# Designs tried in a protein design run: peptides against a protein of PDB entry 2L9B. Part 17

Target 1, 91 residues: chain A of PDB entry 2L9B
Amino acid sequence: ANFLSQKFPELPSGIDVNINMTTPAMMISSELAKKPKEVQLKFLQKFQEWTRAHPEDAVSLLELCPQLSFVTAELLLTNGICKVDDLIPLA
Target 2, 91 residues: chain A of PDB entry 2L9B as posed
Amino acid sequence: ANFLSQKFPELPSGIDVNINMTTPAMMISSELAKKPKEVQLKFLQKFQEWTRAHPEDAASLLELCPQLSFVTAELLLTNGICKVDDLIPLA

## One batch from the design tools (peptide; aimed at target 1 L11 L61 L62)

Design b1_p18_8_s2 (made by RFdiffusion4, then SolubleMPNN; from b1_p18_8, 6 letters changed; failed a check: the pose's geometry)
Amino acid sequence: MAKGVDFEALYKFLEKHF

Design b1_p18_8_s3 (made by RFdiffusion4, then SolubleMPNN; from b1_p18_8, 6 letters changed; failed a check: the pose's geometry)
Amino acid sequence: MAKGADFDALYEFLSKHF

Design b1_p18_8_s4 (made by RFdiffusion4, then SolubleMPNN; from b1_p18_8, 7 letters changed; failed a check: the pose's geometry)
Amino acid sequence: MAKGADIDALIEFLSKHF

## One batch from the design tools (peptide; aimed at target 1 S13 L75)

Design b1_p19_1 (made by RFdiffusion4)
Pose (drawn by RFdiffusion4):
Structure b1_p19_1 (pose): chain A 91 residues (1-91), chain P 19 residues (1-19)
Amino acid sequence: as target 2 above (91 residues)
Amino acid sequence: MFAKGVDFDALWEFFEKLF
C-alpha cells in the first residue's frame, strides 16, 4: 500500500467491537451521534476543504478505508445534511 | 465474533495532522 505509506501511513484501524451483542452500524451511529453537533460539523467542513484541496488523495483514502466513507455518511445523516437515500447514489 | 468499529477520535486526530 505505497499510497498510504507515502501519504497516509498512520491510518487508524478502528476499535474492536463485540458483534455478538452490538452491531457495528449501531455503534457507528451512537459513536458519531453521541458527539456534540459542533464536532460533526467541524470535521465535515474541515474535511470538505481538505478533500477539495486533495480530491485524488481524499477519494483514494475513502476507496481503501471504509470507516471514513461511512463515518462521513453517518455525520451527514445525523446533521441532516444528507439522508440515507442520498447515499445510495454514492453507493 | 469481533469486527472493527469506528474510532472517531483516532480518525479525528489523524486528520488534524493532514488539515

Design b1_p19_1_s1 (made by RFdiffusion4, then SolubleMPNN; from b1_p19_1, 5 letters changed)
Fold by OpenDDE base, seed 1:
Order: C-alpha cells, then structure tokens, then sequence
Structure b1_p19_1_s1 (fold): chain B 91 residues (1-91), chain A 19 residues (1-19)
C-alpha cells in the first residue's frame, strides 16, 4: 500500500486478467460494450463532474488507477464524443 | 500501461458515493 491508496480506500482495485487469453484493454472494451448507453454516459458524467470539482485528486486517482484513462477514452470514442485523432497527441 | 481490467460497476458506484 502507498500513500495514494490511502486517499481512496474504497477505490476498486480492478480485475485480474489472464494475459494469455486477453489484455486489460480488450477486457475493458468488452465490459463497457455490455452496458446500456445510459449507464456508460452516467459514468462519464460522474467522472467528469468529479474531476472538475477535484482536479488535484483526479491526477492522483489516475496515477493510482490508470485503467480509468482507458475507460474514459473508450467511452468518449464509442459514444461519438471525440475522434481517434483527438487522442493521438496523448500517445 | 495497465495491468488489470476495470470493475466498471464498482467504479460507477465509487463515483456515485463521492457525491
């Protein structure tokens, strides 16, 4: 455990992935696609609202849980909110 | 890089609890 984990004691740790069968990114995409659009957008809304209200903690959160960046990017793309080209500068 | 998948439902609940 590190200091950052103490800031978010209730943060889900994620799910284990057998890398011989899939990748974390593929698993994230698959699980997101199973959710209704309303649920996907609800997540985006809550995450974006929280990050606006807590920008410093948002940086800490993304450091602690880098999966969130993949979740967010996937949701933005699949819901047509941004284009792939918009994310290229981040690579 | 990421080593784990995401527990989406738990993450949603997590953010809802923050409000």
Amino acid sequence: as target 1 above (91 residues)
Amino acid sequence: GIAKGADFDALLAFFEKLF
Scores: peptide ipSAE 0.452, ipTM 0.850, DockQ to the pose 0.491
OpenDDE base, seeds 2, 3, 4, 5: peptide ipSAE 0.420, 0.427, 0.450, 0.356; ipTM 0.840, 0.841, 0.851, 0.821; seed 3 fails the geometry check

Design b1_p19_1_s2 (made by RFdiffusion4, then SolubleMPNN; from b1_p19_1, 5 letters changed)
Fold by OpenDDE base, seed 2:
Structure b1_p19_1_s2 (fold): chain B 91 residues (1-91), chain A 19 residues (1-19)
Amino acid sequence: as target 1 above (91 residues)
Amino acid sequence: AVAKGVDFDAILAFFEKLF
């Protein structure tokens, strides 16, 4: 157990990746693409609202679960909210 | 770096509980 996980005891663990078949990035993109747009946008909305209300906790969450940064970027791109070029400064 | 994937349904449920 670590300090960060204590802040978010109900946070799901990430999924192990078979590196011979895929990468975490490809897996995340694939899983997101399987979901209806309504579900994708619901997540994005909730995540954005929470991070705005809890910016320090959001930093902790992203440290604990860095794949959420990729999720957010992917959702912004695939739903036409931003372009790849818009994300370059954040990389 | 991202080392793991995501259970999207579980993550969605998690965020719904944050409110």
Scores: peptide ipSAE 0.334, ipTM 0.806, DockQ to the pose 0.480
OpenDDE base, seeds 1, 3, 4, 5: peptide ipSAE 0.324, 0.328, 0.327, 0.324; ipTM 0.803, 0.807, 0.806, 0.806

Design b1_p19_1_s3 (made by RFdiffusion4, then SolubleMPNN; from b1_p19_1 with M1G F2V W12L)
Fold by OpenDDE base, seed 5:
Structure b1_p19_1_s3 (fold): chain B 91 residues (1-91), chain A 19 residues (1-19)
Amino acid sequence: as target 1 above (91 residues)
Amino acid sequence: GVAKGVDFDALLEFFEKLF
């Protein structure tokens, strides 16, 4: 984990979750929903572009920040880009 | 496993800087 952090020194920290109040998934979903569609799509596009250009580093990033996988899936679903069945191969 | 939430604005800025 330490070496992964060194690979992405400017990666923002995740947000702590009070598990007595919510779950990480619920928190992420609610935070995403607060953003305009245009902002959601901007993030999705940038992340997808980078991961396609840097697939090996993308694996490392997703190990370091696994919530990004959930973010991506949520955005794809909520913006109608894919259906749940389309994500099954990734699960 | 997902144990944390996200700072969406910070993540957007992060990916902007990757290019």
Scores: peptide ipSAE 0.304, ipTM 0.793, DockQ to the pose 0.477
OpenDDE base, seeds 1, 2, 3, 4: peptide ipSAE 0.301, 0.299, 0.297, 0.294; ipTM 0.791, 0.790, 0.790, 0.787

Design b1_p19_1_s4 (made by RFdiffusion4, then SolubleMPNN; from b1_p19_1, 5 letters changed)
Fold by OpenDDE base, seed 4:
Structure b1_p19_1_s4 (fold): chain B 91 residues (1-91), chain A 19 residues (1-19)
Amino acid sequence: as target 1 above (91 residues)
Amino acid sequence: AVAKGADFDAILEFFEKLF
């Protein structure tokens, strides 16, 4: 964990969630929905490219920041790139 | 597992530097 944090020292820690009011997934979904489609797709494209270029770092990053796994999945789903069934094998 | 909400603006800024 310390090693991974050193790898991405500027990685945001995320925000606390009041579990009595919402879930992390709901919060992330709502924040993503506020972003223009162009921003969403640009992020997705760049993240895919970065992942292909840096696969080991991508694994480390997603392990350190599992929120990004949800972000990526959500963007794929909401933009119609993947269906839920497409992601089931990964769960 | 998703344990915290994402500060998406901060994430975007982070990735602007990372990419």
Scores: peptide ipSAE 0.283, ipTM 0.754, DockQ to the pose 0.495
OpenDDE base, seeds 1, 2, 3, 5: peptide ipSAE 0.270, 0.260, 0.264, 0.161; ipTM 0.755, 0.754, 0.745, 0.660

Design b1_p19_2 (made by RFdiffusion4; failed a check: the pose's geometry)
Pose (drawn by RFdiffusion4):
Order: C-alpha cells, then sequence, then structure tokens
Structure b1_p19_2 (pose): chain A 91 residues (1-91), chain P 19 residues (1-19)
C-alpha cells in the first residue's frame, strides 16, 4: 500500500467491537451521534476543504478505508445534510 | 465474534494532520 505509506501511513484501524451483542452500524451511529453537533460539522467542513484541495488523495483514501466513507455518511445523516437515500447514489 | 468499529476520535486526530 505505497499510496498510504507515502501519504496516509498512520491510518487508524478502528476499535474492536463485540458483534455478538452490538452491531457495528449501531455503534457507528451512537459513536458519531453521541458527539456534540459542532464536532460532526467541524469535521465535515474541515474535511470538505481538505478533500477539495486533494480530491485524488481524499477519494483514494475513502476507496481503501471504509470507516471514513461511512463515518462521513453517518455524520451527514445525523446533521440532516444528507439522507440514506442520498447515499445510495454514492453506493 | 469481533469486528472493527469506528474510532472517530483517532480518525479525526489523524486527519487533522492534513487539514
Amino acid sequence: as target 2 above (91 residues)
Amino acid sequence: MFAKGVDFDALHDFLEKYF
């Protein structure tokens, strides 16, 4: 993964989830949604600028690392910026 | 069974390097 070792070498793997009692998706929502609204908006706007400045980098990272792909989608959902039906065009 | 979940704080800190 030379692309990552060059640009994104310190990518987090994610937390370990016991999916015998808790689903990852539910955790994903309660994870981002339990945060104050300012955080999702702060992340998405800052990230929006970063991805505009670096469309290849940002897209390729989303290509390989799914936590950010759906982290962004869930944040879009919780703020009402986008809905699930708006994400299926992305899917 | 175990799977990787979202570590948003780590992702957020990580991406701050590139903001």

Design b1_p19_2_s1 (made by RFdiffusion4, then SolubleMPNN; from b1_p19_2, 6 letters changed; failed a check: the pose's geometry)
Amino acid sequence: GFAKGADFDALYEFLQKHF

Design b1_p19_2_s2 (made by RFdiffusion4, then SolubleMPNN; from b1_p19_2, 8 letters changed; failed a check: the pose's geometry)
Amino acid sequence: GVAKGADIDALIEFLSKHF

Design b1_p19_2_s3 (made by RFdiffusion4, then SolubleMPNN; from b1_p19_2, 6 letters changed; failed a check: the pose's geometry)
Amino acid sequence: GVAKGADFDALYKFLEKHF

Design b1_p19_2_s4 (made by RFdiffusion4, then SolubleMPNN; from b1_p19_2, 7 letters changed; failed a check: the pose's geometry)
Amino acid sequence: GTAKGADFDALYEFLSKHF

Design b1_p19_3 (made by RFdiffusion4)
Pose (drawn by RFdiffusion4):
Structure b1_p19_3 (pose): chain A 91 residues (1-91), chain P 19 residues (1-19)
Amino acid sequence: as target 2 above (91 residues)
Amino acid sequence: ELEEERKELMEELKELIGP
């Protein structure tokens, strides 16, 4: 993964989830949604600028690392920026 | 500056998803 070792070498793997009692998706929501609204908006706007400045980098990262792909989508959902039906066009 | 931006993104992602 030369693309990552060059640009994104310190990517987090994610937390370990016991999916015998808790689903990853539910944790994903409670994880981002338990945060104050300022955080999702701060992340998404800052990230929006970064991805505009670096469309190839940002898209390719989302291509390989799904946590961010859905992290962004869940933040869009919790703020009401986008809905699930708006994400299926992306899917 | 680009490297720092990438590191900031990775740190923010880590805060959201964990190590």

Design b1_p19_3_s1 (made by RFdiffusion4, then SolubleMPNN; from b1_p19_3, 7 letters changed)
Fold by OpenDDE base, seed 2:
Structure b1_p19_3_s1 (fold): chain B 91 residues (1-91), chain A 19 residues (1-19)
Amino acid sequence: as target 1 above (91 residues)
Amino acid sequence: EEAEQRRELAEWLKELVGP
């Protein structure tokens, strides 16, 4: 929580979700899937750029919010960037 | 071009999310 506030000061409060990992990931993925493809692709590009520019912060973010790993994977699948078999090692 | 972008994203994910 402290990390998120420091690194993302404009981050909204958010809402409570189920504590399991699957449900939050599914919820986020569902919301992103409602966005135009262009928006989804832009997100992936920007997230990729950010994580490469800030690898330590990226690791911290994903440790704190492991659901984002699944969300990112889902976006890659949905947009035809990856196939399911491509992500087996991450499953 | 698009194919290369897709490949890069896939590889990026493996690096970032993978063990």
Scores: peptide ipSAE 0.163, ipTM 0.711, DockQ to the pose 0.042
OpenDDE base, seeds 1, 3, 4, 5: peptide ipSAE 0.110, 0.111, 0.111, 0.093; ipTM 0.673, 0.673, 0.676, 0.650; seed 3 fails the geometry check

Design b1_p19_3_s2 (made by RFdiffusion4, then SolubleMPNN; from b1_p19_3, 8 letters changed)
Fold by OpenDDE base, seed 5:
Structure b1_p19_3_s2 (fold): chain B 91 residues (1-91), chain A 19 residues (1-19)
Amino acid sequence: as target 1 above (91 residues)
Amino acid sequence: SEAEERRELSEWLRELVGP
């Protein structure tokens, strides 16, 4: 049992993707973009709350799934929550 | 305000991707 299986026992198996940063991020963002705006915003809210409440687990998650930072950025931009200028310091 | 919320979310993202 790995970190994800232990912390999130109800997670589905998921699918395999290319071992790189770009492809997984694009795939996840694409799937999330198909959800209603309200669902996307709820995801962002809950993810924000969780990462701040559990910073050590958040670090572990992002080490395993570094693409999530790019997915989060894309969601923020797509939903008009952030502008590109807001993300310049992340480069 | 919306601007404050936007900055808050951007700062959160920086926490995620920053060293």
Scores: peptide ipSAE 0.230, ipTM 0.758, DockQ to the pose 0.040
OpenDDE base, seeds 1, 2, 3, 4: peptide ipSAE 0.225, 0.227, 0.228, 0.228; ipTM 0.760, 0.762, 0.763, 0.763

Design b1_p19_3_s3 (made by RFdiffusion4, then SolubleMPNN; from b1_p19_3, 9 letters changed)
Fold by OpenDDE base, seed 5:
Structure b1_p19_3_s3 (fold): chain B 91 residues (1-91), chain A 19 residues (1-19)
Amino acid sequence: as target 1 above (91 residues)
Amino acid sequence: SEAEERRELSKWLEELVGP
């Protein structure tokens, strides 16, 4: 079993997308943007808590799904939590 | 404050994917 199957056994299979960084990030961000703001913020909060509590698993997840870093950045920006200048260290 | 929260979230993101 792969990492995702082991840690999240009931995770759905997902949707196939083009194998690049931009496309999956854009697709995920667009879907999340359809959710209410409170849902988006709750996602960010829970993701933050989880990654800090499980740093090794977080690294594994982001290595497997690097698009999530871009999605997270986009959510922070679109919800007005961060400004573009706040994300300069990621360049 | 909001500014402090923003900085903390930015730091978190940097921890995840930054240099």
Scores: peptide ipSAE 0.203, ipTM 0.742, DockQ to the pose 0.039
OpenDDE base, seeds 1, 2, 3, 4: peptide ipSAE 0.201, 0.202, 0.202, 0.200; ipTM 0.740, 0.742, 0.751, 0.750

Design b1_p19_3_s4 (made by RFdiffusion4, then SolubleMPNN; from b1_p19_3, 7 letters changed)
Fold by OpenDDE base, seed 3:
Structure b1_p19_3_s4 (fold): chain B 91 residues (1-91), chain A 19 residues (1-19)
Amino acid sequence: as target 1 above (91 residues)
Amino acid sequence: SEQAERKELAEWLKELVGP
């Protein structure tokens, strides 16, 4: 929580979610899917830039919130950037 | 181009979450 608030000061307040892989990912993906595709793409680009600029923080974030990998994958699939076949080896 | 950006994102994901 402290890490997220520090690194994402403009992050809106969320709701309590049971910690697992699937449910949080589904909820986050659902909210992001409500945004225009242009916004989704911009989010992905910004996230890409941030992770590459801050690799240590990116690792820490994914350790804290492993569901983000699934959210990112879902966004890439939904926007036609990746195909399911591209991500199967990641499992 | 948009195609290049999409390809870059795909490669990035593999780097980020791939084995």
Scores: peptide ipSAE 0.220, ipTM 0.756, DockQ to the pose 0.044
OpenDDE base, seeds 1, 2, 4, 5: peptide ipSAE 0.214, 0.209, 0.206, 0.209; ipTM 0.752, 0.743, 0.746, 0.745

Design b1_p19_4 (made by RFdiffusion4)
Pose (drawn by RFdiffusion4):
Structure b1_p19_4 (pose): chain A 91 residues (1-91), chain P 19 residues (1-19)
Amino acid sequence: as target 2 above (91 residues)
Amino acid sequence: VEEEHKEILESIKELIPDP
């Protein structure tokens, strides 16, 4: 993964989830949604600038690392920026 | 660019932590 070792070498793997009692998706929502609204908006706007400045980098990262792909989508959902039906065009 | 990538990594870690 030379692309990552060059640009994104310190990517987090994610937390370990016991999916015998808790689903990852539900944790994903409660994880981002339990945060104050300012955080999702701060992340998404800051990230929006970073991804505009680096479309290849940002897209390729989302290509390989799904946490961020759906982290962005869930933040879009919780703020009402986008809905699930708006994400299927992306899917 | 390197600094920008580091900054965004730090921002990503705020929402996607390691185990």

Design b1_p19_4_s1 (made by RFdiffusion4, then SolubleMPNN; from b1_p19_4, 8 letters changed)
Fold by OpenDDE base, seed 4:
Structure b1_p19_4_s1 (fold): chain B 91 residues (1-91), chain A 19 residues (1-19)
Amino acid sequence: as target 1 above (91 residues)
Amino acid sequence: MQKDHEEFLKLIKELIPDP
């Protein structure tokens, strides 16, 4: 199972992320999880704002670092910002 | 691939609360 599936077993089955994506995602998520929830939210908000301002760069970033999508998804779920159903399109 | 990323980016823009 990929990183998200491991952390959120209720997540619909989807892409199988190899270790090259999973391990970095775990590391990043671990570091972010150490921060207060307010900091995590601010991170998400700044990331959102940046992606709005730099849509093409955002795509490029995700191409280069697909781990970030899993990090972000985990933060969204963990903080109750969205539900699993909201992430079905990513599965 | 780009489509998948764009879909994700669309979602986060919708889901993350605005400041």
Scores: peptide ipSAE 0.511, ipTM 0.867, DockQ to the pose 0.052
OpenDDE base, seeds 1, 2, 3, 5: peptide ipSAE 0.509, 0.505, 0.508, 0.504; ipTM 0.862, 0.864, 0.866, 0.862

Design b1_p19_4_s2 (made by RFdiffusion4, then SolubleMPNN; from b1_p19_4, 7 letters changed)
Fold by OpenDDE base, seed 2:
Parts: C-alpha cells; structure tokens; sequence
Structure b1_p19_4_s2 (fold): chain B 91 residues (1-91), chain A 19 residues (1-19)
C-alpha cells in the first residue's frame, strides 16, 4: 500500500501512486510532522496563498514535484483540516 | 496531469483556512 493508503486506510484506491512519489512524500511529511502544528498550518496557508497568486507556477511545481500534493493531503488529514471524503473527488 | 493538478489546487484553496 502507498503511504496515504497505509496511514489512512479509509482512503479509497484509484490514485496512481508509485514509490518515486511515495518515498519523498513520506520523508517530507515526516520532517513536517516534527514541527509544531502552528508551523504546519502556516505552511499550508502560505502554500495556498502562493497558489492563488501564481496559479500557473503552482501547476508547474506539482508537475515537477508531484510528491508535494501527497504531503499537503496528509497534512490536511492529520491536522483535521479536512476529511477523507473531501479528497474523494481527486480519486 | 495538469488538469489533475489544477483540480487539487482548487480543492486546497477551499479546504485550507483563509487567513
């Protein structure tokens, strides 16, 4: 099972995930998890703000670093910002 | 893949609390 499916077994399958995306995501998530929740939230908020200001660059970033979407998703779930059901449309 | 990323980015704009 991929990282998100293992940590959140209620998450449905269907996302194309490989080891090249999963391992970096796990590492990044692990490092962010060592930070206070307020730091994690600020990371999310700054990422959101940057995405709004630079939508095309944001797409390019995720194309270059697709693992970042998994990091973001895990942070949202772990911090109770969203539910698994909120991510279903992406599956 | 670009459309998938766009969808994700739109979703996080909804989910992450606005400052």
Amino acid sequence: as target 1 above (91 residues)
Amino acid sequence: MAEDHKAFLELIKELIPNP
Scores: peptide ipSAE 0.567, ipTM 0.896, DockQ to the pose 0.052
OpenDDE base, seeds 1, 3, 4, 5: peptide ipSAE 0.565, 0.564, 0.566, 0.566; ipTM 0.896, 0.897, 0.896, 0.896

Design b1_p19_4_s3 (made by RFdiffusion4, then SolubleMPNN; from b1_p19_4, 8 letters changed)
Fold by OpenDDE base, seed 3:
Structure b1_p19_4_s3 (fold): chain B 91 residues (1-91), chain A 19 residues (1-19)
Amino acid sequence: as target 1 above (91 residues)
Amino acid sequence: SAEDHREFLALIRELIPDP
């Protein structure tokens, strides 16, 4: 099992994920968006937990896969977790 | 930038509800 699959067991089974960081992020983003909202929320919560435990790795992940931040933001908005205004201060 | 990512991560930690 690759690193991300171990950290996020909620991911769809049967996905052939490369060991690098970029490919898993892209596949996770794509597949997660297709899942029910409860699954998306659970994933976000696991991601939140992981970033708390591994803050530097999380930064490295976003440096390597900056698109993941946009996917995350989109998930937050579409699930009603926050408003656009909540994200604007990051500009 | 790395700092931008840190700020984003800090924000989402606040926004995502705890289980």
Scores: peptide ipSAE 0.641, ipTM 0.925, DockQ to the pose 0.045
OpenDDE base, seeds 1, 2, 4, 5: peptide ipSAE 0.638, 0.637, 0.638, 0.636; ipTM 0.925, 0.927, 0.927, 0.927

Design b1_p19_4_s4 (made by RFdiffusion4, then SolubleMPNN; from b1_p19_4 with V1M I8F E10K S11L)
Fold by OpenDDE base, seed 3:
Structure b1_p19_4_s4 (fold): chain B 91 residues (1-91), chain A 19 residues (1-19)
Amino acid sequence: as target 1 above (91 residues)
Amino acid sequence: MEEEHKEFLKLIKELIPDP
């Protein structure tokens, strides 16, 4: 069981992270969760814009910090931006 | 790994609403 599975019991099987990814993701997500929802959305939008402008750097960032994918996924789910079924391709 | 990251980035482009 990982952090996301505990927060979202309906999360599809296949999203598995070891402790090295889960713990940092928990820490980042907890800090972001302290911010207003508007701030969280703006963060996601800025991140999206940056990845569009710098696709190769975005891949490099995710290779360096794979935890960021799970932080982003949690923000999407908690803010109702997507459903768990939308994340199945990541499994 | 790289292709998986690209797939994730494609998803967030689709899911996150434009301002």
Scores: peptide ipSAE 0.564, ipTM 0.901, DockQ to the pose 0.051
OpenDDE base, seeds 1, 2, 4, 5: peptide ipSAE 0.564, 0.563, 0.563, 0.560; ipTM 0.901, 0.902, 0.901, 0.901

Design b1_p19_5 (made by RFdiffusion4)
Pose (drawn by RFdiffusion4):
Structure b1_p19_5 (pose): chain A 91 residues (1-91), chain P 19 residues (1-19)
Amino acid sequence: as target 2 above (91 residues)
Amino acid sequence: FAKGVDFDAWHAYFEKLFE
């Protein structure tokens, strides 16, 4: 993964989830949604600028690392920026 | 077991890139 070792070498793997009692998706929501609204908006706007400045980098990272793809989608959902039906066009 | 979202790690990681 030369693209990552060059640009994104310190990518987090994610937390370990016991999916015998808790689903990853539910954790994903409670994870981002338990945060104050300012955080999702701060992340998405900062990230929006970063991805505009670096469309290839940002898209390719989302291509390989799904936590960010759906982290962004869940933040869009919790703020009401986008809905699930708006994400299926992306899917 | 499966990987879940570690948003704090992502947020800290992107704060470095945003610099």

Design b1_p19_5_s1 (made by RFdiffusion4, then SolubleMPNN; from b1_p19_5, 7 letters changed)
Fold by OpenDDE base, seed 4:
Structure b1_p19_5_s1 (fold): chain B 91 residues (1-91), chain A 19 residues (1-19)
Amino acid sequence: as target 1 above (91 residues)
Amino acid sequence: MAKGVDFDAIYEFFEKLLK
């Protein structure tokens, strides 16, 4: 964890989720929905490009911040880039 | 997954990371 943190020293910590009130996925979804579509698409595009260019670092980042998996999935789904059925093989 | 996100912080982080 410390090694990974050194790769991304400015990566913000996630916030604790009260599991009696919500889920991490629900919280992530609601936060993303507050952003304009153009902001969502721009973020997604840049992240995808970076991931393709830096696959090993992308794996490290997702290990360090697994929330990003939900962020990415949510952005793909809500912007119509893929459907839930498209993600089933990944589950 | 036990953590949510501070999306503004994450977004700013990625803006810096992704240029």
Scores: peptide ipSAE 0.269, ipTM 0.774, DockQ to the pose 0.636
OpenDDE base, seeds 1, 2, 3, 5: peptide ipSAE 0.229, 0.252, 0.235, 0.255; ipTM 0.753, 0.765, 0.754, 0.767

Design b1_p19_5_s2 (made by RFdiffusion4, then SolubleMPNN; from b1_p19_5, 8 letters changed)
Fold by OpenDDE base, seed 2:
Structure b1_p19_5_s2 (fold): chain B 91 residues (1-91), chain A 19 residues (1-19)
Amino acid sequence: as target 1 above (91 residues)
Amino acid sequence: MAKGADIDAIIAFFEKLMK
């Protein structure tokens, strides 16, 4: 947590999860589903552009915030960009 | 506590990083 805030000081805190009511994955999926398709695609676009420009930072971010890996996979699947089989090599 | 993703904030984060 300390390293995360130091490495990525502009990174938002996220949303607290009540684990008695939901799992982090369920909450992420729910929050994503609330966003219009254009917003979901905008995220993918911005994330893609940033990761291409900053591959080492992208690796660090995804290691520190594995939620983002789930977000990316979920968006790729729900928007029909990837199939489940396409993600197996990354698991 | 476990954290979920704030999608709007994350989008803003990446937009800021790209500037």
Scores: peptide ipSAE 0.222, ipTM 0.732, DockQ to the pose 0.656
OpenDDE base, seeds 1, 3, 4, 5: peptide ipSAE 0.217, 0.186, 0.222, 0.108; ipTM 0.724, 0.697, 0.726, 0.632

Design b1_p19_5_s3 (made by RFdiffusion4, then SolubleMPNN; from b1_p19_5, 7 letters changed)
Fold by OpenDDE base, seed 2:
Structure b1_p19_5_s3 (fold): chain B 91 residues (1-91), chain A 19 residues (1-19)
Amino acid sequence: as target 1 above (91 residues)
Amino acid sequence: MAKGADFDAILAFFEKLLK
């Protein structure tokens, strides 16, 4: 048992990354690109709603799962919701 | 070992949390 699974027991474990073949960032980008726009937007909507309802848990989750920060940034950029310059202050 | 995000599972996770 680890802290992440303890605090967020329903959070999926994730997918192992073969670092000799790809990076987590490349894997995330690739997987996101496979999803229809409607699904991508649905994720953003649900994530936004959850973070508003649970701001402290959201911070904790993003600290424990930095992949989600990358997912969010990638989706915002890909869907034209924001530009790279908009994300610089958050990096 | 590094882990990548499972998009569909994460989406389901948030959908469930909102119910």
Scores: peptide ipSAE 0.271, ipTM 0.758, DockQ to the pose 0.681
OpenDDE base, seeds 1, 3, 4, 5: peptide ipSAE 0.245, 0.252, 0.134, 0.156; ipTM 0.741, 0.749, 0.666, 0.685

Design b1_p19_5_s4 (made by RFdiffusion4, then SolubleMPNN; from b1_p19_5, 7 letters changed)
Fold by OpenDDE base, seed 4:
Structure b1_p19_5_s4 (fold): chain B 91 residues (1-91), chain A 19 residues (1-19)
Amino acid sequence: as target 1 above (91 residues)
Amino acid sequence: MAKGVDFDAILEFFEKLLK
């Protein structure tokens, strides 16, 4: 276990993706779309709250789990919280 | 391999962190 795994011992394991069959983005997007809007918004709210409270840990987590960056961006976009143009400066 | 997301588990993870 690396330092980050020790920092977040209960961090869920990611689901393996066969990139020859589908892209991680497609899979994640599909799974997110299955969730009710209320659940999507709840995740955003909780993640935002946690990020504000633990900004350094949030950076570490997103570095460890870059798929969470995609999740967050996807949810922000699909729920109309931000637009693609709003994310361009971050690319 | 590339990793996807167990969304429900992640949501629960954050809920637990914020308790």
Scores: peptide ipSAE 0.126, ipTM 0.663, DockQ to the pose 0.683
OpenDDE base, seeds 1, 2, 3, 5: peptide ipSAE 0.126, 0.119, 0.097, 0.125; ipTM 0.663, 0.646, 0.632, 0.661

Design b1_p19_6 (made by RFdiffusion4)
Pose (drawn by RFdiffusion4):
Structure b1_p19_6 (pose): chain A 91 residues (1-91), chain P 19 residues (1-19)
Amino acid sequence: as target 2 above (91 residues)
Amino acid sequence: EADEERKELLEELKELIGP
């Protein structure tokens, strides 16, 4: 993964989830949604600028690391920026 | 500057998803 070792070498793997009692998706929502609204908006706007400045980098990262792909989508959902039906065009 | 931006992004992502 030379693309990552060059640009994104310190990518987090994610937390370990016991999916015998808790689903990853539910944790994903409660994880981002338990945060104050300012955080999702701060992340998405800052990230929006970063991804506009680096469309290849940002897209390729989302291509390989799904946590961010859906992290962005869940944040879009919790703020009402986008809905699930708006994400299926992306899917 | 690009590298610092990438580091900041990954730190913020780590706060959201964990190590």

